# Peptides against a protein of PDB entry 6TME, part 151

Target 1, 324 residues: chain A of PDB entry 6TME
Amino acid sequence: NRLKRAYIALQAWKKAFYSDPFNTAANWVGPDVCSYKGVFCAPALDDPSVLVVAGIDLNHADIAGYLPPELGLLTDVALFHVNSNRFCGVIPKSLSKLTLMYEFDVSNNRFVGPFPTVALSWPSLKFLDIRYNDFEGKLPPEIFDKDLDAIFLNNNRFESTIPETIGKSTASVVTFAHNKFSGCIPKTIGQMKNLNEIVFIGNNLSGCLPNEIGSLNNVTVFDASSNGFVGSLPSTLSGLANVEQMDFSYNKFTGFVTDNICKLPKLSNFTFSYNFFNGEAQSCVPGSSQEKQFDDTSNCLQNRPNQKSAKECLPVVSRPVDCS
Target 2, 324 residues: chain A of PDB entry 6TME as posed
Amino acid sequence: NRLKRAYIALQAWKKAFYSDPFNTAANWVGPDVCSYKGVFCAPALDDPSVLVVAGIDLNHADIFGYLPPELGLLTDVALFHVNSNRFCGVIPKSLSKLTLMYEFDVSNNRFVGPFPTVALSWPSLKFLDIRYNDFEGKLPPEIFDKDLDAIFLNNNRFESTIPETIGKSTASVVTFAHNKFSGCIPKTIGQMKNLNEIVFIGNNLSGCLPNEIGSLNNVTVFDASSNGFVGSLPSTLSGLANVEQMDFSYNKFTGFVTDNICKLPKLSNFTFSYNFFNGEAQSCVPGSSQEKQFDDTSNCLQNRPNQKSAKECLPVVSRPVDCS

## One batch from the design tools (peptide; made by RFdiffusion4, then SolubleMPNN)

Design b2_p18_1_s3 (from b2_p18_1, 13 letters changed)
Fold by OpenDDE base, seed 4:
Structure b2_p18_1_s3 (fold): chain B 324 residues (1-324), chain A 18 residues (1-18)
Amino acid sequence: as target 1 above (324 residues)
Amino acid sequence: SSSSEERLQKILEELRAE
């Protein structure tokens, strides 16, 4: 019965293909769905004597089409990987029936519409990758209430602010890059106890960096480049004991880049170029270390090459934003 | 494909543990 439902779903999906350049679904014929290319069967969790479709992997198939509502019949799917295709439309709400969903990767497609809230209905979801699509609107705060390990949101059309609930996230990797997020980074960010990598690149984020960033003891990658951040770098950044890659470039930061930041023990790359920093510690100077790479280009630093003109610097440097 | 199968097996193991 379950495989029959799966057959209905998969045939509906095949019908929803506009183009299958690699003939991935060529063998999607007949009731033996477990033999279908990209379809993986396993014993059902509730009844090991029953074989069910437990996984779909159509990655890199360049398939054009959409996800039909009949996919909701794939109730036993725990792994759904369809990245690097040309699927369009919205994620069907019927996927709420896939209560075993564990990894959902629809990245590198042409999906549109708001955040697929159906993802919130999956109690066991650990991996969510919706990057490189055209999802838009705001993020539902509830996304960070879920026990996700990874959240990839980058390269979409998301807007609005980052939810305060981000602090509740247990994810080790979260990407916001290349969206249209605005506002400040929530102070609750420091509560992300499992965070290893967070990327804010290329948004419309602004304001001061919260001091609480310094509480991210496990973070190895912190990239806030290409935003509208202002003020000085928080002194609490000295707490980033494990940060390896840090990028604050292309913002409007001012003030002094301190030794405490540049001497972070695991720091390998620190880019703070294209800001309005008016001073840096000797340890921050490019070439000062063989183990660390720095970029201080296009700031307001004295006696450094490739800096902004006084004309560009003075208006900003003379009116530093107080983040205290 | 084989990697997907392996990953799936791990996932199913985790789900069983829940």
Scores: peptide ipSAE 0.684, ipTM 0.950, DockQ to the pose 0.957
Fold by OpenDDE base, seed 1:
Structure b2_p18_1_s3 (fold): chain B 324 residues (1-324), chain A 18 residues (1-18)
Amino acid sequence: as target 1 above (324 residues)
Amino acid sequence: SSSSEERLQKILEELRAE
């Protein structure tokens, strides 16, 4: 039966633990898997008279080990949360059998290898959190074809470009931060109809910001700091009617920071420090507003404190990048 | 634990609605 398969899977997993400092699996004994700590049972969707393992929550258990192939026997699991452990290795391809997977959180572990493509096989997946691991290589473009609500990729070893398919994403939150992504932000970004938060912090992204960013009417957080972006800020950013947090710091932007951007109606924090901006509207000056916070530190602004030297500014400001 | 149960119930409801 289904619980017997779950028993086999969970016992195999227990054997795959190298360390269980909180003795989380101490009660993982016997056939009554529904009593196991961190194991949650529910009536099966296809037969309410059958009890199945529907969820796993081992968050913050500090368990060292790996995910054995036998986890594929947990075919009824819809919630798999094992963040903040020390699991290593790769995500087993056998998890493709978990066709009800809805939320998959393996963040804050020691997983390695390429993007876990098994996640692409889950038809009902809505939440994918693989942040704070050691996943590497290219991001498969198919990830954005899925009807996900949230995609957390930050703090890994991903490289290459952001897929053009990003515009197809229905996710409200997407994080790319602290990887090795390169190239430009795709122009298709403006097609992300449900986007609320997007974070590009600390990558190797470059080029001009696409004008299409201004089409992200529902975005509340836009952070592109610590990259290699060039050119002026798109004038279309005035269309970000709901942006609250915006960060362009630590790039190579030039030009003038306009009034239309700094007066965005929901803007609470706008950081554009550590660039090569050579002018800003009065509304962008730190201290000019009580409800908004600005940081213009280390630019090429005249009559402002803590700016770059002329020696640093001249070679960049005199050769502005034309993004048109 | 209780939060996980609640979250799971919501997920299962969504899956039933599909």
Scores: peptide ipSAE 0.684, ipTM 0.950, DockQ to the pose 0.967
Fold by OpenDDE base, seed 2:
Structure b2_p18_1_s3 (fold): chain B 324 residues (1-324), chain A 18 residues (1-18)
Amino acid sequence: as target 1 above (324 residues)
Amino acid sequence: SSSSEERLQKILEELRAE
């Protein structure tokens, strides 16, 4: 009996709670699991006459505890939302039995260990949110082989390079922000056909930006701030026809910021502060447009306020990085 | 939690269509 298995799983989970400040699981008593707070039942997909646990929503419950292996008994769950809790430990590999998993949100918890590879085993997964945890190690390349709508990885402890497979992703939103990623952005990035928003903020990424970024025709948000990027901005950035928010601040970019970038048709905010740019087009000057906001602070620009000193600029500007 | 139920219903409809 599926509901009996669900009862076993949910009772095991209740026992795994260290703290339930809102008494969310107070009514988790007895065999009628469909009445449990945060538990949602529906007719089974394979047999509509059978009622099964199809969803869990414990968002914002501030529950402290861990995910026990018995959660693998919840084989009919398609929606698992447990964000903004204090769950710790690792994601159980037994969750591989949840073959209907469609949305998995464990964001804003205290999970640790490597990337939860069990997420890769779910054939129908469309939404993955593991941000604001303590996941570490390498990002498995296979994550981008999944037909995901969104991939939220930000605010973790992921290391190493961004996989070349990123170009295979069909996600509209991908966040890498506030991790420990290093190396270059893969050239395959330009192959992301559905990308609307991508965020690299606050990593240890380096090298030149790939020209292929200019192929991201649908991107509305591109943020590469707070990294170690070098060289000039690719001229191909003029191809970002739909970009609205663009941020390259807090890097080591050099060269000239061109009209072709600053006059992008949908551009609303362009921040390129805290770099080593030695020139900008008039269209890039803050205040030059009522429709666009620019920030050119702390570069090597002449006749602009709040720029770096010659002493700071000369060593970098005189030795430009060749990205060819 | 009606919103979660509604979202779940949509998900199940999508899964059924696959």
Scores: peptide ipSAE 0.664, ipTM 0.950, DockQ to the pose 0.965
Fold by OpenDDE base, seed 3:
Structure b2_p18_1_s3 (fold): chain B 324 residues (1-324), chain A 18 residues (1-18)
Amino acid sequence: as target 1 above (324 residues)
Amino acid sequence: SSSSEERLQKILEELRAE
């Protein structure tokens, strides 16, 4: 009976395909859904004697189409990977019935509309990848209340502020890159206890960096490049004991890049180019270390190559933003 | 394909442990 429901769902989905260049669904014929390409069956968790559809993998199939509401009949699916296709429309609310959803990857498609709030209804969700789509609007604060291992939001059309609830996230990897997020990074960011990688690249974020960033002891990658951040770098950044890749380029930072930051023990690459820094410690100078790579290009540094003109620097450097 | 099956098996094991 459960496989019968799966058959109905999968046939409805096949009908929702506009194009299947690789004929991925060519064998999607007949009631034996477990033989379908990209469909994976397993014994049901509640009854090992019953075989159910537990996973879908249609990655890289270049399929054009949409997700029909009948997909809600796939109630035993724990793995749903359909990245690198041309699916359009919205994520069906009927997917709320997939209570075993563990990994949801719809990245690199043409989905539109607001954040798929149906993802918030999945109690066991650990992996959410919706990057490289056309999702828009506000990010629901509840996303960070979930016990996710990874949250990929980059390359969408999300706007508004980053929710304060970010501090509640247990994710090791979070990407906000290439959206339209605005406002300040929440001070609660320092409470992200499991964070290893966070990327803010290419948004409209502004204000001063919160001091609480320095509390991210496990972070290895911190990229805040291509935003509108102002002020000096927080002195508390000296607390990033495990940071390897750090990028603050293409912002409006001012002040002095300190020795305490550039001498971070695990730092491999530190890019702070295209800002308005007016000084740097010797340890920050590109070429000063063989183990560390620095880029100080296009700042307001004296006696360094490829810096901004005095005309460009003076208006900004003379009026530093006080982040205190 | 095989990778997906292996990953799915791990997921199901984790779900059983919950």
Scores: peptide ipSAE 0.658, ipTM 0.949, DockQ to the pose 0.962

Design b2_p18_1_s4 (from b2_p18_1, 10 letters changed)
Fold by OpenDDE base, seed 3:
Structure b2_p18_1_s4 (fold): chain B 324 residues (1-324), chain A 18 residues (1-18)
Amino acid sequence: as target 1 above (324 residues)
Amino acid sequence: SSEAEKRLAEILAELRAE
């Protein structure tokens, strides 16, 4: 019965293909769905004597089409990987029936609409990759209530603020890059206990960086470049004992880049170019270390090359934003 | 792919442990 439902679902999906350049679904014929290319069967968790469709991998198939609601019949699927295709439309709400969903990768497609809230209904979800699509609107706060290992949201059309619930996330990797997020980074960010990599690149974020960023002891990558951040870098950044890659470039930061930041023990790359910093410690100067790479280009630094003009600097440097 | 099949086995093992 479960395989029959799977057959109905997969045939409906095949019918929803507009183009299959590699003929991936060419063998999707007949009731033996377990022989279908990209379809993986396994014994059911509730009954090992029953064979079910447990996984789908159509990565890199360049398939054009959409996800029909009949995919909700694939109730035993725990792995759904369809990245690097040309699927369009919305993620069907019927996928709420896939209660075993563990990894959901629809990245590099042409999906549209709001955040696929159906993903929030999956109790066992650990991996969510929806990057490189056209998802839009607000990010649901509930996304960070999920016990996800990784959250990939980059290269979409998400807007509004980053939810305060971010501090509840147990994810090691979170990407917000290349969206339309605005507002401040929530102070609750410091509560992300398992965070290793966080990327805010290319949004419309603003305000001061919260001091609580310094509590992210496990962070190895912190990239806040290409936003509208203001004020000085928090002194608490000296607490980033494991940071290797740090990028604050292309913002409106002011003040002094301190020795405590540039001497972080694991720091390999620190880019703070294209800001309005008016001073830096000697340890921050590019070329000062063989083990660390720095970029201080296009700031308001004295006696450094490739800096902004006094005309550009004076209006900003003379009116520093107080983040205290 | 065979990689997906391997990953699926790992996932199912984790789900059974829950």
Scores: peptide ipSAE 0.704, ipTM 0.966, DockQ to the pose 0.946
Fold by OpenDDE base, seed 2:
Structure b2_p18_1_s4 (fold): chain B 324 residues (1-324), chain A 18 residues (1-18)
Amino acid sequence: as target 1 above (324 residues)
Amino acid sequence: SSEAEKRLAEILAELRAE
């Protein structure tokens, strides 16, 4: 009996709670699991006459505890939302049995260990949110082979380079922000066909930006701020026909910020502050447009306020990195 | 949560269509 298995799983989970401040699991008593707070039942996909546990939503419950292996008995779960809790430990491998998993949100918890590779085993997964945890190590290249709509990885402890398989991703939103990623952005990034928003904020990324970024025709948000990028901005950025928010601040970019970038048709905000740019087109000057907002603070620009000193600029500007 | 239940119904409809 599927509901009996669900009962075993949910009772094991309740026992794995260290703290339940809102008494969310107070009514988790007895065999009627479909009445449990945060548990949602539906007719089984393979047999509509059978009622099964199809969803879990414990968002914002502030529960402290861990995920026991018995959760693998919830084989009919397609929606698993447990964000904004204090769950710790690792994601159980037994969750591989949840073959209907469609949305998995464990964001804003205390999970540790490597990337939860069990997520790669779910054939129907469309939404993966593991942000605001303590996941560490390498990002598996296979994550981008999944047909995901969104990939949220930000605010973790991921290291190593961004996999070249990123170009295979069909996700509209991808966040890498506030990790420990290093190396260059792969040239394959330009192959992301459905990308709307990508965020690299606050990593240890370096090297030149690949020219292929300009192929991201549907991107509306591109944020590469707070990294170690060098060289000039690619001229191909003029191809970002739909970009609205663009941020390259807090890097080591040099060269000239061109009209072709600052006159992008949908551009609303362009921040390129805290770099070593030594020139900008008139269209890039803050206040030059009523429709666009620019920030050129702390560069090596002449006749602009709040710029770096000649002493700070000269060593960098005189030795520009050649990205060709 | 009623919104979660609604979303679940949408998800299940998509899964049935596969």
Scores: peptide ipSAE 0.710, ipTM 0.967, DockQ to the pose 0.952
Fold by OpenDDE base, seed 1:
Structure b2_p18_1_s4 (fold): chain B 324 residues (1-324), chain A 18 residues (1-18)
Amino acid sequence: as target 1 above (324 residues)
Amino acid sequence: SSEAEKRLAEILAELRAE
C-alpha cells in the first residue's frame, strides 16, 4: 500500500504545479506511479518483494509551483532532485518522514524562509544542495554535525556568523559563496579532515584568516575572495600541500606574499589581486612560472603594473593589522 | 533520467550496507 501513498503524494504535487512548460507531469495519471516521468521505483529496503518510490528527478523541468505537505507520504524516497525549477515557498516539515533521504537537491529554485531544518532530521543524508534560492537567516550549527559529503549553500540570503561546528564537518565540498555571512572564519576550520573544496566568495566575512587553514592538507580549492579580510596571509598556508586553486582577491589584506605560499607544489592558480599587499616574492610574480598563474593586480606593490596609487595605499599600509 | 536511476541504485546499495 506504499505505492498508494505515493500516488496521493504525487497527485497532490501535480495539483501544486502552477506551470509545467515541458509537460513533465502529463503522464502522471493513474495508480502506476512507477511509470511517471521523473519517478523511480525500486524494491523496498525492508522488503524486496515490495516496490516503492525511491527516487524523484525533476531536474531542469522549469516547473512553477510549491511542495505540498503530502510529499511526506513518499517515505521511501532516498533521492530527491528537483533543481532548476521555479518551485517557491518553504520546504515542508512533513519531509521529516523521508528517513531514507540520502541526496536532497533543491538548488536553483525560488524557495524562501529560514534554513530548512527538516534536512537535519534525515539520518542518512550525504548530499545537501540548496544553492541558488532565497533562504535566509542564520545557518544552524547542527548542519556540520551531520555526516555529509557535500554542502552547497551558495547564492542565498544567509547571514550571521559561520558556526564554530564547521570543524566537525566531514564534507569534502562546502560552499558559502554569495550570501551575507559575517564575522571571522572559525579557527576550527582546520579540523575539517575530509575537506577538498571550500568557497567563501562574496560575503561580508572579516578579520584575520585563522592559522589553522594551513592544516587543511587535502584542500584543492580555497576561495575567500570578495570579503573584508584583513592582515597578512598566514605563514601556515605553506601547509596546503594539495591546493590547486587559491583566491584571496578583493579583500583588505596587507603585508608580504611569501615564497612558501607561491611555491606550493600543486598550486595552479593563485589570485591575490585587489588587496593592499606591499610586497611579493619573486615566485609570486605573474609570468614567473609556466605551470602557475598569478594575479597581483591592484595591490600596493612597487615596480609592478596596475597597482593602487600611493594615496590609496598609504592610509592602509601604514596601519597594518596585527593578527598575532 | 538514466543518470538519476543509476545514482539511485548506488545510493540504495549504500543504504543496504549500513
Scores: peptide ipSAE 0.729, ipTM 0.968, DockQ to the pose 0.948
Fold by OpenDDE base, seed 5:
Parts: structure tokens; sequence; C-alpha cells
Structure b2_p18_1_s4 (fold): chain B 324 residues (1-324), chain A 18 residues (1-18)
């Protein structure tokens, strides 16, 4: 039966634990898997008279170990939360059998290998959190074909370009931060109709920002700091009617920071420090507003404190990148 | 956790509605 399969899976997993400092699996003994700490049972969706393991929550257990292939026997699991552990290895492909997977959180672990493509096989997946691991390689374009509410990829070792399929994403939150993503932000980004927060911090992204960013009417957080972006800020950024937090710091931007950007109606914090901007509107000056916070540090602005030297600025400012 | 159990109930309700 299903609970017997679950027992086999959970015992195999317990055996795969190298360290369980909080003795989380201490009560993982015997066939009554529904009594196991961190294991949650519910009536099966296909047969309410059958009790099945429907959820796993081992968050913050600091368990060291790996995910054995026997976890594929947990075919009724819809919630899998194992963040803040020390699990290593790869996500087993046998998890493809978990066709009810809805929320998958393996964040803050020591997983390695390529993107866990098994996640793409889950038809009902809505939440994917793989941040703070050691996943590497290319991000599969198909990830954005999924009807996900949130995609957390930050703090890994991904090193591809951002797929153009990003425009198909229905996610409200997407994080790319602290990876090795390269290339340009795809122009299709403007098609992300449900996007509220997107973070590109600390990658190797380059090129001009696409004008289509200005089409992100629902975005409240846009952070592209610590990359290699060049050119001027798109004038279409004036269309970000709901942006509250915006960060372009630590790039190679040039040109003029316009009044239309700094006067965005919901803007609370706008950081454009550590670039090569050679001018800013009065509304962009730090201290010019009581409700908005600005940082223009380390640019090429005249009559402003803490700016780059003329020697540093001249070579860049005199050769602005044309993004047209 | 109790929070996870609550969330699971919500998830299962959504899955039933599909």
Amino acid sequence: as target 1 above (324 residues)
Amino acid sequence: SSEAEKRLAEILAELRAE
C-alpha cells in the first residue's frame, strides 16, 4: 500500500542521514509514518478513504545527508520543505513520480549538479525555491513555461544567459541574484504581466537595459545592481508606476538620470551609485525629498560629493554606449 | 510544523479544485 511505500522511502532517507543534530528523525521508527516528525498525512485525492503522506517539512533541522532515490516512492507528496539543512548531492530523478508536487523548497542546502530538471516534470508546481545551493550550468528555458508563482534561483552557480522565455513567466517573484548569469536581459521581460519583484544582483549581466522594462507596471522591486550594464537608463522606466525599490548601483551606466525616473509615484528608494552618470535632475539629488531616498555616490556628477575623479570618468563618459 | 500542516491543507484544496 501507499503508506508501506512511504515507510520504505522514509527509512531509506533516515539511513541517508549523516548527521541529525536535533534528532529530528529519532521517532522515525515503525510503520506509522504519519506520526513521524515532519511528516504530514492526508486523505488521498483519488481516494479519500486512503491515508497518504502528503507533506514533508524538515525546515531548519540542520540535517546532513542526501536524497536517496527511494524518495520517489512518496508519490502523494504535494509539499516538500527541507530548507536550512545540509543535504548534499543531486535531486533524484525518481522524484518525477511525485506528480502532485506543488511547493518544492530545498533552499539553503548543499545540493550540486545542474538545474534539477525533475522540477519541470511536475505539472502542478507553483513554488520553486532552490536558492542558496551549488546548482550550476544552464537554466533551462522551460522553467518559465511553468505556471509558477515564485522562482527563487539566487545564490547558486548558474552561468548561462537568461532565457528569452522569461516573458512567458507568470511568477510574481523571480530571483537571479548571486549567480554567474551573463548576456543581456531579454527584451521579452516586459511581457511578465504578473511580476512584482525581480532581482538580478551580483551576476555578470551586460549590455543595455531593454526598453521593455518600462512595461512592468506591477513591479515593486527592481534590482539590477552589481552587474556590467552599460548605456543610459531607458526613458521608458518612467512607466514603472508601482516601483518602490530600484537599484542600478555598481554598473557602468552613463548619461543623465532624468526627472521622470526620480519622480516615479511609488518610488521609495532609488540607488544608482557606483556608475558613470554625468548628470542628474534636481529631483534625483539625495535629500531633495523627504519620502524618497536616493544615492548618487561615486558617479561622474558635477558639484556632488563622493564622485569619481575626472581621470576615471573621462574615458567612459566621453564614449557613451548607444543603446538605440 | 503547524504552519506547514495548514499550508498543506490549502494546497490540497487547490489540487482538488483542478
Scores: peptide ipSAE 0.711, ipTM 0.967, DockQ to the pose 0.943

